# Designs tried in a protein design run: peptides against a protein of PDB entry 5OK6. Part 162

Target 1, 215 residues: chain A of PDB entry 5OK6
Amino acid sequence: ELPGLDSQWRQIENGESGRERPLRAGESWFLVEKHWYKQWEAYVQGGDQDSSTFPGCINNATLFQDEINWRLKEGLVEGEDYVLLPAAAWHYLVSWYGLEHGQPPIERKVIELPNIQKVEVYPVELLLVRHNDLGKSHTVQFSHTDSIGLVLRTARERFLVEPQEDTRLWAKNSEGSLDRLYDTHITVLDAALETGQLIIMETRKKDGTWPSAQL

## One batch from the design tools (peptide; made by RFdiffusion4, then SolubleMPNN)

Design b2_p26_6_s3 (from b2_p26_6, 10 letters changed)
Fold by OpenDDE base, seed 5:
Structure b2_p26_6_s3 (fold): chain B 215 residues (1-215), chain A 26 residues (1-26)
Amino acid sequence: as target 1 above (215 residues)
Amino acid sequence: MVPPAETIRVSDEELAAHSARVAAEE
């Protein structure tokens, strides 16, 4: 059921639970396409429920690069292309207006960086490969705050590496060389890993040598 | 200068060739 216009405004545009609420690490926020949101604002501020300014269902189509993988377009800017809503506010809008058929919600997490919380709109997509099979990549998303240890564990899982097998990671750098990700306690951010970067998992040989020793 | 032990300078072709060799030995 659609609440009164004033009630809608108060529930979405408030500093406690709405758009203006403080960011908290680990919480989910959702992207809403800006034009839709502005249309909604105009509608609820207009005071006429029967107004031609009715926004219809939420449609984030313009934010997506494709409708297959539902990846966001690159370079989207908060306040220009989209607004961020906390989960509660998002769910209210969806319940009131619906979401365009077939579109997934654009859920993102608040991450904590040194001295700032932000919604991580663009997690890092890494291309994970095995050293012995460079042609088969697995694209996996990671937070900038995820550890290299998590990347390694994820790679091991994706490639079905047995627990007894020893593995390590190399990142292909911008110069085309390989940098060993030896410290598993640093973050993806600390390691300066970027979306689309190739991460090579090396498996230790049975003789105890590393394949990379021959490079 | 010898690159740091943590960085390997290798071409894509060399890496691919090495990968293929390792794969053939497994």
Scores: peptide ipSAE 0.444, ipTM 0.877, DockQ to the pose 0.467
Fold by OpenDDE base, seed 4:
Structure b2_p26_6_s3 (fold): chain B 215 residues (1-215), chain A 26 residues (1-26)
Amino acid sequence: as target 1 above (215 residues)
Amino acid sequence: MVPPAETIRVSDEELAAHSARVAAEE
């Protein structure tokens, strides 16, 4: 059931729990396509529930680059292309207006950077490969705030590495060289890892030597 | 940004060849 227009406005734009609420690390926020949101604003501010400005179902289609993996287009800008809503506000809008059939919500997490909290709209997509099988990549998303240790653990899990096996990571840099990610305590951000970057997992030999020593 | 302690300069062809050798030894 659709609430009154004023109630909708207060619920979604309320500074305590709405769009303008403070960001908290780990919370989920959702993207809403800007044009739809503006249409909704016009509708609820117009004061006529029967207005021709009724926004219809939420449709984020223009934010997606594909309808297979539902990846976001690159270069989207908050306030221009989309609006960010906290989970509660998003769920209200979906409940009231619906979401386009088959379209997934665009959920993102608040991350804590050294001096700011922000919604991480674009996590880093890394291409994880094994040194001995460079042709088989696993694309995995990581937060900029995730540690290299987490990347390593994730790679080990994806490649079914046994606990007793020693592994380490190399990042292929822009020059085509390999940089060893030796410090597992730094973040993806600190390591300056980028989307699409190849990360090579090296497994230590049974003799205790590393394959890369022969490069 | 933390600079890596170790950098290996290797071509794609050399890396691929080395990868194949390691794979064959397993």
Scores: peptide ipSAE 0.445, ipTM 0.885, DockQ to the pose 0.872
Fold by OpenDDE base, seed 1:
Structure b2_p26_6_s3 (fold): chain B 215 residues (1-215), chain A 26 residues (1-26)
Amino acid sequence: as target 1 above (215 residues)
Amino acid sequence: MVPPAETIRVSDEELAAHSARVAAEE
């Protein structure tokens, strides 16, 4: 059952716990399509629960590029295409209005950047491959704040690399060359890695040589 | 910026061929 319109407004828009609350690193926020949200605002501000302005279920269809992988469209802008709600507010709206059948929630994390917190709407999707098997890729999502060390560990895990095996990463750059990700302490952001970028994991040979030494 | 010594210029074909050679040695 829907709560009173004023109660809905206060619950979702309240600056302490709603849309305007401060961002905190590690918290989950959710995207809501802007038109739906504006319709909801109009509904709750109208004062009539039986109004024809009833927004219906949350429908984020216009935010998705595809309904297979549920990727977001590129270039979406906060305040224009979507609004961000904290998890509690999102769950209230979903409980009140529902979510369009089959659509996943668009959950994103708050990340800590130098001097700011930001909801990371577009994390980086990297294509991880093994040097000896370039045809088998693993798409893995990373935060811009994740270290190259984490990317390496993740690659090792995905490829079932034994602990004693030595590995390193190469990134295929825009020129088609391979750049070694030698510093594992820098972030994905610092390394300027981008979505769709090929990351090659090289494993050291038993003789102590690197395969790439023969390239 | 990655130092030049840490950049390999290789074509997709050369990389694929090398990958296949390495795979055959394993």
Scores: peptide ipSAE 0.440, ipTM 0.878, DockQ to the pose 0.650
Fold by OpenDDE base, seed 2:
Parts: C-alpha cells; structure tokens; sequence
Structure b2_p26_6_s3 (fold): chain B 215 residues (1-215), chain A 26 residues (1-26)
C-alpha cells in the first residue's frame, strides 16, 4: 500500500537519510531514471493520489545499453539521466511502485577518493589475459580505488596460478606498448587504467627469467 | 611522480608471435 504523498516525499527527499544524505564509503546507492523520478516528484508534490501524474513502476530501461548483460550506457550524468538514492530510499520506491519486470536494480558503491566520496557508477572493466594465451580474456570489474595488487591477485586466481609461481602485470597503453605495473600498492586510478584496457599477466619461467625479457 | 614504468615497445604482431613462442615452449 502506498504511503501518503507527504510521507513519500519526506522519506525519499529527507536530507538526513534520503537522496540528499551525505555519502559514506562502502554504502550502496541505486540509480533511478531521471524522467521517472521527476514524474514521481510531480505526483507526490501534486497532493492528489488519484492524479493522472502517477509514475507507474520504476523503469530504468533507458539507462541500459543492453538487456542481456544490463550494462549502463556510457556517459550518463547524475541529475540529467539519473538520480542517486540511498539503499533505503530505493527499496521504499521499489516497494511502493515496483520495478519493471526482469530489470535488475542498478546498485553502485560509494568510494573514497583523496578528497571526496563518490558513487562509483562506472567501475573499471579490465581485460585480463595471460601472456602465453592472449586470445583468452577475462573481463573483470574493479573499483578505481582497488590496488594493482588486487588486480594481480584476481588475475592469478582466474588463471589458476600456483602460489609458488611469480607473476607480474603489464598494461597495454594507448600507443599499443606495454607498461609494467611495477608498484602493486597504487590504485587502478593512480595507474590510470581504463575500461576495456588489456592487462597481461606474465609468469616467471622456471629458469628465473621473464618471458618479456625476450621482447 | 609514478616512477617511469618499464615500457616495452612492441607491435601487436610481435606480441602475438612472442606469446605463441612462449606457449609452444610450455
């Protein structure tokens, strides 16, 4: 059952716990398509529950580039294309209006950047490959705040590298050259890694040499 | 300044050829 219009407005737009609440690292936020949200605002501000301004179920279809992988379109802008809601507010709206059948929620995490908290709408999708098998890529998502060490560990896990095997990463740069990701303590952001970038895991040979020494 | 990462200038063809050679030695 739908709450009163004023109650809906207060719960979703409440500055302490609603849309305007401060971001906190690690929290989940959800995207809502802007036009739907504006329709909802008009509905609840209109004061008439029987109004023709009823927004219907939440439909984020316009935010997705495909309905198979449910990837977001590139270049979406907060306040123009979508609104960000805290998890509680999102769940209220879904409970009141429903979500379009078969459509997944668009959940994102707040990340801590050097001087700002931000909802990371676009995590970095890296193409992980092994040096000896460049034709088999694994697409893996990483936060900009994830360390290169995590990328390396993830690559090792995906390629079933034994603990005793020594490995390192190379990033294919925009010029097509390979840059060694030497410092594993820096972040994906610090390394300026981008979505779709090829990351090559090199495994040290049994003789103690690196395959790349022959390049 | 991130210390200048070791950069290998290699073409896609050279990289592919090297990868194939390494794979054949394994």
Amino acid sequence: as target 1 above (215 residues)
Amino acid sequence: MVPPAETIRVSDEELAAHSARVAAEE
Scores: peptide ipSAE 0.443, ipTM 0.881, DockQ to the pose 0.716

Design b2_p26_6_s4 (from b2_p26_6, 7 letters changed)
Fold by OpenDDE base, seed 2:
Structure b2_p26_6_s4 (fold): chain B 215 residues (1-215), chain A 26 residues (1-26)
Amino acid sequence: as target 1 above (215 residues)
Amino acid sequence: MVPPAETIRVSDEELEEHSRRVAEEE
């Protein structure tokens, strides 16, 4: 059963679980398509539950690039294309109105940047490959705040590298050259890694040499 | 400024050829 319109408004906009609550690192937030959200605002502010302004089910279809992988469209803008809601507010709206059948929730994490918290709407998608098999890429999503060490560990796991094998990463840059990711303690952001960038995992040879020494 | 990482200047063709050679040696 739908709560009273004033109760809905208070819970979503002004409550402890409201849209305007402070961001906290590691928390989940959800995207809601702006038109739907505005329709909901009009409905609850109108004070008439029988009004023609009923928003129906949450439908984020316009935010997706495809309905197969459910990737977001590029260049979406907060406040124009979507609204960010904290997890509690999102779950209330889904409970009250439903989510369009087959659509996944658009969950994103709050990340801590040096001076601000931000909802990371576009995490970095890297193409992980082995040096000896450039044709087999694994697309893996990382936060801008993730370390290069995490990227390396993830690559090792995906390629089933044994613990005793020594590995390192190279990033293919915009000039087509390879930049060694030698500092594993810096972040993906600090390394200026971008979505779609090729990351090459090199495995040390049994003789103790690196394959890249022959390049 | 991240200190200048070791940068290898290699063409896509050279990288692919090298990758194939490494794969044949393994």
Scores: peptide ipSAE 0.449, ipTM 0.883, DockQ to the pose 0.777
Fold by OpenDDE base, seed 4:
Structure b2_p26_6_s4 (fold): chain B 215 residues (1-215), chain A 26 residues (1-26)
Amino acid sequence: as target 1 above (215 residues)
Amino acid sequence: MVPPAETIRVSDEELEEHSRRVAEEE
């Protein structure tokens, strides 16, 4: 059942689970398409539940590149294209109005950057490959705050590398050269890794040499 | 941005050829 319009407004905007509540690292937030949200605002502020301003089900269609992979369009801007809601507020709106049939929720995580918390709308998608099989890529999402060590561990897991095997990463740079990701303690952000970037996992040979020593 | 300690200049073709050779040795 739809709560009263004033109750909806208070719960979504000003409640403990409201839009304006402080961000907390690791929490889930959700994107809501701006026009739908503005229509909802107009509806709940209008004071008439039977108003023609009823927003209908949440429709995020304009935020997606396609209806197959449900990837976000590039360059979306908070406050212009979408609004961010904490999980509780999102779930309330979905329970009240529904979500457009077949559309997935757009869930994102709060990350902690130096001196700021942010909802990470665009995680970094890296193309992980093995040095010996460049044709088989695994696309994996990482936070900008994830360490290169996590990228390496993830690559090892995806390629079923045995614990005793020694591995390291190379990033293909914009010049087409390979930059070694030697410091595993820095973040994806610190390493300036970008979405779509090729990351090559090199495995140490049994003789103790690295394949790349012959390049 | 942390500068990489090691950079290898290699063409895509050379890298692919080397990759194939390494795969044949395994």
Scores: peptide ipSAE 0.453, ipTM 0.887, DockQ to the pose 0.871
Fold by OpenDDE base, seed 5:
Structure b2_p26_6_s4 (fold): chain B 215 residues (1-215), chain A 26 residues (1-26)
Amino acid sequence: as target 1 above (215 residues)
Amino acid sequence: MVPPAETIRVSDEELEEHSRRVAEEE
């Protein structure tokens, strides 16, 4: 049975633990489709539990571009297309109304940027390839706050590179040229890496030369 | 944006050809 309408409102909309709570780095937040959320608001504000305004199961279908990888549509806007809820509030709504069958939750993390905290709705999807096999890409998601060192370690792991092998990264830029990601301590954001960008892992030859020296 | 330490100007065709050559040598 659903909690009382006033109790639902207080659990979800409060400024301490609900929708209006401060963002904290590393916390999980969840996207809820805006029309469903507005229907829920109308239902709980109406004061009649038996009203025709009952929202039904949470349905985020309009936020997804595909039902295979469950990727979000590009260009979604907070407050227009979706609302953000902290994990506790999301779990309450799911427990009360359910989630549409087969849909995954849309979980995102709060990230710390130099001057702001925000929910990272769109992490960076990079195409990782080896210099000797450009046709086999691995798509991997990274935070804008992740280091190039993490991208390199992830590439080494995905390609099963042995610990003694020396590797480095190149990013294919908008001009089609290759920019070496020399500094592994800068972030994905600092390197201005974008979703869909090709990242080439180069492995040093046994003779101590780099393949790219022939380019 | 942090400027890259090195930039290689290469066409897609040249990069693909180079990649194939490296793969044949390994």
Scores: peptide ipSAE 0.440, ipTM 0.882, DockQ to the pose 0.883
Fold by OpenDDE base, seed 1:
Formats: C-alpha cells, sequence, structure tokens
Structure b2_p26_6_s4 (fold): chain B 215 residues (1-215), chain A 26 residues (1-26)
C-alpha cells in the first residue's frame, strides 16, 4: 500500500535519511533512472494520488548497456541520467511501486578516496589470466580502493593455486608491454588499472625461476 | 611509475608462443 504523498516525499527526499544524506564508506546506494525519479517527484508534489502522473514501476532499462550481463552504459552522469538513493530509500520505492520484471537493482558501494567519499558507480573490471593459459580469462570486478594484494589473492583463488606456489602479477599496459605489479600494498587506483585491462598471473617454476625471465 | 626493470616489452605473438612453451614444460 502506498503511503501518503507527503510521507513519500519526506521519506525519500529527507536530507538526513533520504537522497541527501551523508555518504558513508561501505554503505550500499542504488541508481534510479532520472526520468522515472522526476515523474515520481511530479506525482508526489502534485498532491493527487489518483493523478495521471503516477510513475508506475521503476524502470532502469535506459541505464543498461545490455540485458544479459546488466552492465551499465558508459559515461552515465549523476543528476543527468540517474539519481542515487541510500538503500532504505531504494527499498521503500521498490516496495511502493515495484521494479520492472526481470531487471536487477543497480547497487553500488560508497568508497573512501583521499579526502572524499563517493558512490563507486563504475568499479574496475579486470581480465585475470594465467601466464601458461592466456586463452582462459576470468573477468572480476574490483573497487579502485582494493589492494593489488587482493587482486593477487583473487587470481590465486580463481585459478586454484596451492598455498605453497609463489605467484606474481603483470598488467598489460596501453603500449602492449607488461608492467609488474610488484607492490601489493598499493590500490587498483594507485596502480592505474582500468576496466578491460589484462592481468597475467605468473607462477614460479619448481626450479625457483620465473617464466618471464625468458622473455 | 613502474621501474624500467619491471617492464617487459613483448609482442602478443611472442607472449603467446612463450605461454605455450611454458605450458608444455609443466
Amino acid sequence: as target 1 above (215 residues)
Amino acid sequence: MVPPAETIRVSDEELEEHSRRVAEEE
């Protein structure tokens, strides 16, 4: 059942608990397509619950590049293409209006960057491969705030590397060369890793040599 | 910036060929 229009407005737009609430690292926020949100604003501000301005179910279809992997379109802009809502506000809207059938929510996390908090709308998607099998890639999503150490651990897990095996990472750069990710304490952002970038996991040979020493 | 000693200049073809050789040695 829909609450009163003024109650909806206060619940979603309240600067303390709604859309304008402070960002906090690790919290989930959700994207809502801008036109739907504007239609909702017009509806609740109109004061007529039976108005022809009823927004219907939430439909984020225009934000997606495809309906298979549900990837966002590139270059979406907050306030132009979408509105960000905290999890509570999103769940209220979904409970009141529903979400388009088969469409997933667009959940994103607040990250802490140097001196700023932001919703990370575009996490980094890396292509993880083994040096000995370049044809088998695993696409894995990482935050810009994740460490290279986490990327390495994730690669080891995906490739079922035994704990005693020594491994390291190489990133294929824009020039087509390989840069060793030697510092595992820096972030994905600090390493300037980008979506679609190939990350090669090298495993140390039993003789103690690295395969890349022959390159 | 990665030190020059930690950057390998290799073609895609050379990398693929090397990858195959490593896989055959394992």
Scores: peptide ipSAE 0.452, ipTM 0.881, DockQ to the pose 0.647

Design b2_p26_7_s1 (from b2_p26_7, 9 letters changed)
Fold by OpenDDE base, seed 5:
Structure b2_p26_7_s1 (fold): chain B 215 residues (1-215), chain A 26 residues (1-26)
Amino acid sequence: as target 1 above (215 residues)
Amino acid sequence: MVPPEETIKVSDEELLAHSQKVAAEE
């Protein structure tokens, strides 16, 4: 059941639980397409429930580049293309108006960066490969705040590496060379890893040598 | 900045050839 228009406005726009609430690290926020949100604002501010300004179901179609993987378009801008809502506000809107059939919610996390909190709309998608099988990539999403150690563990898990096998990572840089990700304590951001970057997992040979020593 | 000793200059063709060689030895 749809609550009264004034109640809807107060639930979504309040500074404690609504759009204007402070960001908190680890919390989920959701993207809402800007035109839909503006139509909703106009509807609830108009005071007529039977108004032709009724927004209908939430439709984020214009934010997606594809309907297969539900990837966001590149270069979307907060306040222009979408608004961010905290989980509670998002769930209210979905419960009131519904979400377009087949569309997933666009959930993102608040991350802590030096001196700022932000919603990470574009986490890093890395192409993980094994050195011995460069043709089989696994695309895996990471936060900019994730450690290289997490990337390595994730690669080991995806490739079913046994615990006793020693592994390390190389990143293919913009010059086409390989940079060893030797410090596993730095973040994806600190390592300047980018979406679409090839990350090669090397496995140590039984003789204790590294394959890359022959490059 | 990655130390120079931790950077390998290799072509895509050389990397692929090496990958295939390693795979054949496994």
Scores: peptide ipSAE 0.469, ipTM 0.897, DockQ to the pose 0.651
Fold by OpenDDE base, seed 3:
Structure b2_p26_7_s1 (fold): chain B 215 residues (1-215), chain A 26 residues (1-26)
Amino acid sequence: as target 1 above (215 residues)
Amino acid sequence: MVPPEETIKVSDEELLAHSQKVAAEE
Protein backbone atom coordinates (compact mmCIF):
# COMPACT_ATOMS: atom_id res chain seq x y z
CA GLU B 1 0.00 0.00 0.00
CA LEU B 2 1.24 3.48 -0.82
CA PRO B 3 2.00 5.78 2.10
CA GLY B 4 -0.10 8.90 2.50
CA LEU B 5 0.74 11.63 0.03
CA ASP B 6 2.06 14.00 2.69
CA SER B 7 4.25 11.23 4.04
CA GLN B 8 5.66 10.55 0.59
CA TRP B 9 6.42 14.23 0.08
CA ARG B 10 8.15 14.57 3.44
CA GLN B 11 10.15 11.40 2.93
CA ILE B 12 11.45 12.27 -0.53
CA GLU B 13 11.72 16.07 -0.43
CA ASN B 14 12.27 17.06 3.17
CA GLY B 15 13.34 13.92 4.99
CA GLU B 16 16.81 13.12 6.30
CA SER B 17 17.08 10.89 3.24
CA GLY B 18 15.47 13.40 0.90
CA ARG B 19 16.81 14.95 -2.28
CA GLU B 20 18.09 18.01 -0.42
CA ARG B 21 20.27 15.86 1.80
CA PRO B 22 23.95 16.84 1.81
CA LEU B 23 26.12 14.89 -0.59
CA ARG B 24 28.61 12.53 1.02
CA ALA B 25 31.55 11.11 -0.86
CA GLY B 26 31.21 7.44 -1.75
CA GLU B 27 27.43 7.34 -1.36
CA SER B 28 25.10 6.14 -4.08
CA TRP B 29 22.59 8.44 -5.67
CA PHE B 30 20.10 7.61 -8.39
CA LEU B 31 18.82 9.47 -11.41
CA VAL B 32 15.10 9.90 -11.89
CA GLU B 33 13.74 11.23 -15.15
CA LYS B 34 12.50 14.76 -14.51
CA HIS B 35 9.08 14.44 -16.08
CA TRP B 36 8.23 11.43 -13.96
CA TYR B 37 9.50 13.20 -10.86
CA LYS B 38 7.43 16.30 -11.62
CA GLN B 39 4.41 14.12 -12.17
CA TRP B 40 5.03 12.53 -8.79
CA GLU B 41 5.37 15.97 -7.18
CA ALA B 42 2.07 17.03 -8.72
CA TYR B 43 0.40 13.83 -7.55
CA VAL B 44 1.52 14.08 -3.93
CA GLN B 45 0.89 17.82 -3.76
CA GLY B 46 -2.58 17.43 -5.24
CA GLY B 47 -3.76 15.54 -2.17
CA ASP B 48 -5.98 13.17 -4.16
CA GLN B 49 -4.75 9.59 -4.29
CA ASP B 50 -7.37 8.74 -6.89
CA SER B 51 -6.21 11.53 -9.15
CA SER B 52 -5.39 11.06 -12.80
CA THR B 53 -2.00 12.54 -11.88
CA PHE B 54 -0.73 9.17 -10.61
CA PRO B 55 2.81 8.93 -11.98
CA GLY B 56 2.90 5.18 -12.59
CA CYS B 57 6.14 3.24 -12.47
CA ILE B 58 9.46 5.05 -12.74
CA ASN B 59 10.57 5.10 -16.35
CA ASN B 60 13.99 6.49 -17.16
CA ALA B 61 13.91 5.37 -20.81
CA THR B 62 14.47 8.88 -22.15
CA LEU B 63 17.75 9.14 -20.23
CA PHE B 64 19.25 6.11 -21.96
CA GLN B 65 21.06 6.19 -25.26
CA ASP B 66 20.49 2.48 -25.70
CA GLU B 67 18.66 -0.35 -23.97
CA ILE B 68 21.50 -2.83 -24.49
CA ASN B 69 24.30 -1.30 -22.48
CA TRP B 70 22.05 1.18 -20.68
CA ARG B 71 24.41 4.05 -21.36
CA LEU B 72 23.18 7.51 -20.54
CA LYS B 73 22.65 10.05 -23.25
CA GLU B 74 25.36 12.64 -23.41
CA GLY B 75 24.73 16.12 -22.16
CA LEU B 76 22.01 15.37 -19.63
CA VAL B 77 21.57 18.18 -17.14
CA GLU B 78 20.52 17.90 -13.53
CA GLY B 79 17.27 19.68 -12.90
CA GLU B 80 16.47 19.71 -16.62
CA ASP B 81 16.58 16.05 -17.63
CA TYR B 82 16.79 14.29 -14.30
CA VAL B 83 16.63 14.65 -10.55
CA LEU B 84 19.14 13.09 -8.20
CA LEU B 85 17.89 11.16 -5.21
CA PRO B 86 19.84 9.54 -2.40
CA ALA B 87 19.63 5.76 -2.25
CA ALA B 88 17.02 5.69 0.50
CA ALA B 89 14.67 8.03 -1.36
CA TRP B 90 15.15 6.11 -4.59
CA HIS B 91 14.36 2.82 -2.90
CA TYR B 92 11.21 4.31 -1.40
CA LEU B 93 9.98 5.49 -4.78
CA VAL B 94 10.80 2.15 -6.39
CA SER B 95 9.00 0.31 -3.61
CA TRP B 96 5.94 2.53 -3.96
CA TYR B 97 5.65 2.90 -7.72
CA GLY B 98 7.99 0.30 -9.19
CA LEU B 99 10.60 0.66 -11.91
CA GLU B 100 9.89 -0.03 -15.56
CA HIS B 101 10.32 -3.71 -16.26
CA GLY B 102 13.83 -4.65 -17.32
CA GLN B 103 15.18 -1.14 -16.84
CA PRO B 104 18.18 -0.89 -14.52
CA PRO B 105 18.50 1.80 -11.88
CA ILE B 106 20.84 4.63 -12.79
CA GLU B 107 23.19 4.52 -9.83
CA ARG B 108 25.99 7.04 -9.49
CA LYS B 109 28.53 7.84 -6.81
CA VAL B 110 29.23 11.04 -4.97
CA ILE B 111 32.80 12.13 -5.53
CA GLU B 112 34.89 14.66 -3.66
CA LEU B 113 36.25 17.37 -5.92
CA PRO B 114 38.64 20.02 -4.56
CA ASN B 115 35.88 22.38 -3.49
CA ILE B 116 32.63 20.45 -3.83
CA GLN B 117 30.92 17.12 -3.56
CA LYS B 118 29.26 16.06 -6.78
CA VAL B 119 27.34 13.08 -8.06
CA GLU B 120 29.50 11.77 -10.87
CA VAL B 121 26.93 11.14 -13.57
CA TYR B 122 29.56 10.69 -16.27
CA PRO B 123 32.63 8.75 -15.15
CA VAL B 124 35.55 8.70 -17.57
CA GLU B 125 35.81 5.78 -19.97
CA LEU B 126 39.43 5.24 -21.00
CA LEU B 127 40.71 3.05 -23.80
CA LEU B 128 43.58 1.09 -22.31
CA VAL B 129 46.09 -0.48 -24.70
CA ARG B 130 49.54 -2.00 -24.49
CA HIS B 131 52.25 -0.33 -26.50
CA ASN B 132 53.11 -3.65 -28.14
CA ASP B 133 49.46 -4.40 -29.06
CA LEU B 134 47.65 -1.20 -29.96
CA GLY B 135 44.85 -3.13 -31.66
CA LYS B 136 43.62 -4.69 -28.43
CA SER B 137 41.87 -2.11 -26.32
CA HIS B 138 40.13 -2.44 -23.00
CA THR B 139 37.51 0.15 -22.18
CA VAL B 140 37.57 0.82 -18.46
CA GLN B 141 35.55 3.27 -16.44
CA PHE B 142 37.26 5.53 -13.93
CA SER B 143 36.17 8.30 -11.65
CA HIS B 144 37.59 11.76 -12.22
CA THR B 145 38.87 11.39 -8.67
CA ASP B 146 40.76 8.17 -9.37
CA SER B 147 44.52 8.49 -9.39
CA ILE B 148 46.71 7.83 -12.40
CA GLY B 149 48.22 5.18 -10.16
CA LEU B 150 44.88 3.39 -10.14
CA VAL B 151 44.67 3.65 -13.93
CA LEU B 152 48.13 2.12 -14.14
CA ARG B 153 47.28 -0.68 -11.71
CA THR B 154 44.08 -1.38 -13.61
CA ALA B 155 45.95 -1.50 -16.90
CA ARG B 156 48.51 -3.88 -15.40
CA GLU B 157 45.75 -6.14 -14.16
CA ARG B 158 43.86 -6.13 -17.45
CA PHE B 159 46.99 -6.95 -19.41
CA LEU B 160 48.19 -9.55 -16.89
CA VAL B 161 51.48 -7.75 -16.28
CA GLU B 162 53.78 -9.59 -13.94
CA PRO B 163 54.60 -7.83 -10.65
CA GLN B 164 58.28 -7.52 -11.56
CA GLU B 165 57.56 -5.77 -14.84
CA ASP B 166 57.88 -2.01 -14.80
CA THR B 167 55.18 -0.04 -16.59
CA ARG B 168 54.14 3.52 -17.27
CA LEU B 169 51.33 5.31 -19.06
CA TRP B 170 51.05 7.64 -22.00
CA ALA B 171 47.93 9.54 -22.94
CA LYS B 172 47.21 10.35 -26.55
CA ASN B 173 46.44 14.04 -26.60
CA SER B 174 44.20 16.09 -28.89
CA GLU B 175 47.16 16.89 -31.13
CA GLY B 176 47.78 13.19 -31.63
CA SER B 177 51.03 13.21 -29.66
CA LEU B 178 51.68 11.22 -26.50
CA ASP B 179 51.87 12.83 -23.10
CA ARG B 180 53.53 10.80 -20.38
CA LEU B 181 51.44 10.38 -17.28
CA TYR B 182 54.54 10.63 -15.13
CA ASP B 183 52.83 11.70 -11.91
CA THR B 184 50.81 8.78 -10.66
CA HIS B 185 49.48 10.72 -7.67
CA ILE B 186 47.38 13.17 -9.65
CA THR B 187 43.79 12.35 -10.52
CA VAL B 188 42.15 11.59 -13.84
CA LEU B 189 40.65 15.07 -13.54
CA ASP B 190 44.02 16.70 -12.88
CA ALA B 191 45.46 14.89 -15.87
CA ALA B 192 42.50 16.16 -17.93
CA LEU B 193 41.76 12.68 -19.22
CA GLU B 194 38.55 12.38 -21.18
CA THR B 195 36.12 9.67 -22.22
CA GLY B 196 37.35 7.81 -25.26
CA GLN B 197 40.95 8.86 -24.72
CA LEU B 198 43.61 6.33 -25.60
CA ILE B 199 45.91 5.41 -22.75
CA ILE B 200 48.99 3.44 -23.72
CA MET B 201 50.71 1.24 -21.19
CA GLU B 202 54.41 0.90 -21.90
CA THR B 203 56.36 -1.98 -20.39
CA ARG B 204 60.03 -1.57 -19.66
CA LYS B 205 62.31 -3.88 -21.63
CA LYS B 206 64.45 -6.53 -19.99
CA ASP B 207 67.52 -4.47 -20.87
CA GLY B 208 66.14 -1.64 -18.73
CA THR B 209 65.25 0.58 -21.68
CA TRP B 210 61.82 1.94 -22.51
CA PRO B 211 60.30 1.18 -25.92
CA SER B 212 59.33 4.85 -26.30
CA ALA B 213 62.99 5.85 -26.24
CA GLN B 214 63.07 4.64 -29.85
CA LEU B 215 60.28 6.95 -30.97
CA MET A 1 50.34 20.79 -18.39
CA VAL A 2 52.77 18.03 -19.26
CA PRO A 3 56.38 19.15 -19.57
CA PRO A 4 57.53 19.27 -23.20
CA GLU A 5 60.18 16.66 -22.48
CA GLU A 6 57.41 14.27 -21.49
CA THR A 7 55.58 14.68 -24.79
CA ILE A 8 56.37 12.54 -27.81
CA LYS A 9 55.35 13.82 -31.20
CA VAL A 10 54.58 10.68 -33.16
CA SER A 11 52.14 9.94 -35.93
CA ASP A 12 49.65 7.11 -35.64
CA GLU A 13 51.49 5.36 -38.43
CA GLU A 14 54.85 5.69 -36.73
CA LEU A 15 53.40 4.59 -33.41
CA LEU A 16 51.81 1.55 -35.00
CA ALA A 17 54.99 0.66 -36.83
CA HIS A 18 56.97 0.98 -33.64
CA SER A 19 54.40 -1.05 -31.72
CA GLN A 20 54.67 -3.83 -34.28
CA LYS A 21 58.44 -3.73 -34.15
CA VAL A 22 58.47 -4.03 -30.38
CA ALA A 23 55.94 -6.84 -30.52
CA ALA A 24 58.16 -8.73 -32.94
CA GLU A 25 61.16 -8.41 -30.62
CA GLU A 26 59.33 -9.94 -27.64
Scores: peptide ipSAE 0.475, ipTM 0.902, DockQ to the pose 0.652
Fold by OpenDDE base, seed 2:
Structure b2_p26_7_s1 (fold): chain B 215 residues (1-215), chain A 26 residues (1-26)
Amino acid sequence: as target 1 above (215 residues)
Amino acid sequence: MVPPEETIKVSDEELLAHSQKVAAEE
């Protein structure tokens, strides 16, 4: 049931779980398309529930590149293209107005960076490959706050590497050279890894040599 | 900054050729 307009405004904007609440690391937030949100604001601020300003179902179509993979467009800006809502506020709006049929929610996590918390709208998508099979990539999403150690573990899992096999990572840089990701304790951000970057997993030979020693 | 000794300068063609060689030896 749709609550009163003043109640909607209080729940979404000014509530303890409203849009302006402090960010907390690990919490889920959701993107709402800006024009829809502004239409909703106009509707609830107008004070007339029967007005022609009714926003209808939430429709984030303009935020997506396509309706196949449901990837976000690049370069979207908070406050211009979308509004961020905490999970409780998002779920209220969806329950009141609905979400466009077949359209997935745009859920993102709050991450903790040095001296700041932010919603990570664009996780890093890495192309994981094995050194011996460069033609078979696995696209995997990582947070900027994830360690290189997690990237390595994920690569080992995807390629079914046995626990006794020794492995390491190389990142293909912008010059086309390979940079060894030797420090597994640094983050994806610290390593300056970017979306679409090729990450090569090398497996140590049984003789104790590395394949890359022949490059 | 990655130490210079931890950077391999290799062309895409050389990398692919090496990858194929390693794959054939397995």
Scores: peptide ipSAE 0.466, ipTM 0.898, DockQ to the pose 0.655
Fold by OpenDDE base, seed 1:
Structure b2_p26_7_s1 (fold): chain B 215 residues (1-215), chain A 26 residues (1-26)
Amino acid sequence: as target 1 above (215 residues)
Amino acid sequence: MVPPEETIKVSDEELLAHSQKVAAEE
């Protein structure tokens, strides 16, 4: 059942779980298309439940690049293209108005950056490949706050590398050369890894040599 | 910044050829 208009406004905007609540690392936030949200604001501020300003179901279609992988369009801006809501507020709106049929929620995580919390709207998508089979890529999403060590572990898992096998990563840089990701303790952000970047996992040979030593 | 010794200048063709060579030796 839809709550009263004033109750909706208080719950979403001014509640303990409202739009203006503090960001906390690891929490889920959701994107709402701005025009829908503005129509909802106008509806609940109008004071007439039967108003022609009723927003209908949440429709985020304009935020998606495609309806197959449900990737966001590039260059979306908070407050211009979308509004961020905490999980509780999002779930209230979905329960009241519904979500457009077949559309997934656009869930994102709060990350801790140096001296700031941010909703990570665009995590880094890396192309993981094995050195001995460059034709088989795995696209994997990582947070900017994830370590290179996590990228390496993820690559090892995806390629079914045995625990006794030694592995390391190379990133293809903008000049087309390979940079070794030698420090596994730095983050994806610190390593300046970007979406679509090729990451090559090298496996050490049984003789103790690295394949790349022959390049 | 990656140390110079940790950067390999290789063409895509050379990298692919080397990859195929390594795969054939396994």
Scores: peptide ipSAE 0.470, ipTM 0.900, DockQ to the pose 0.643

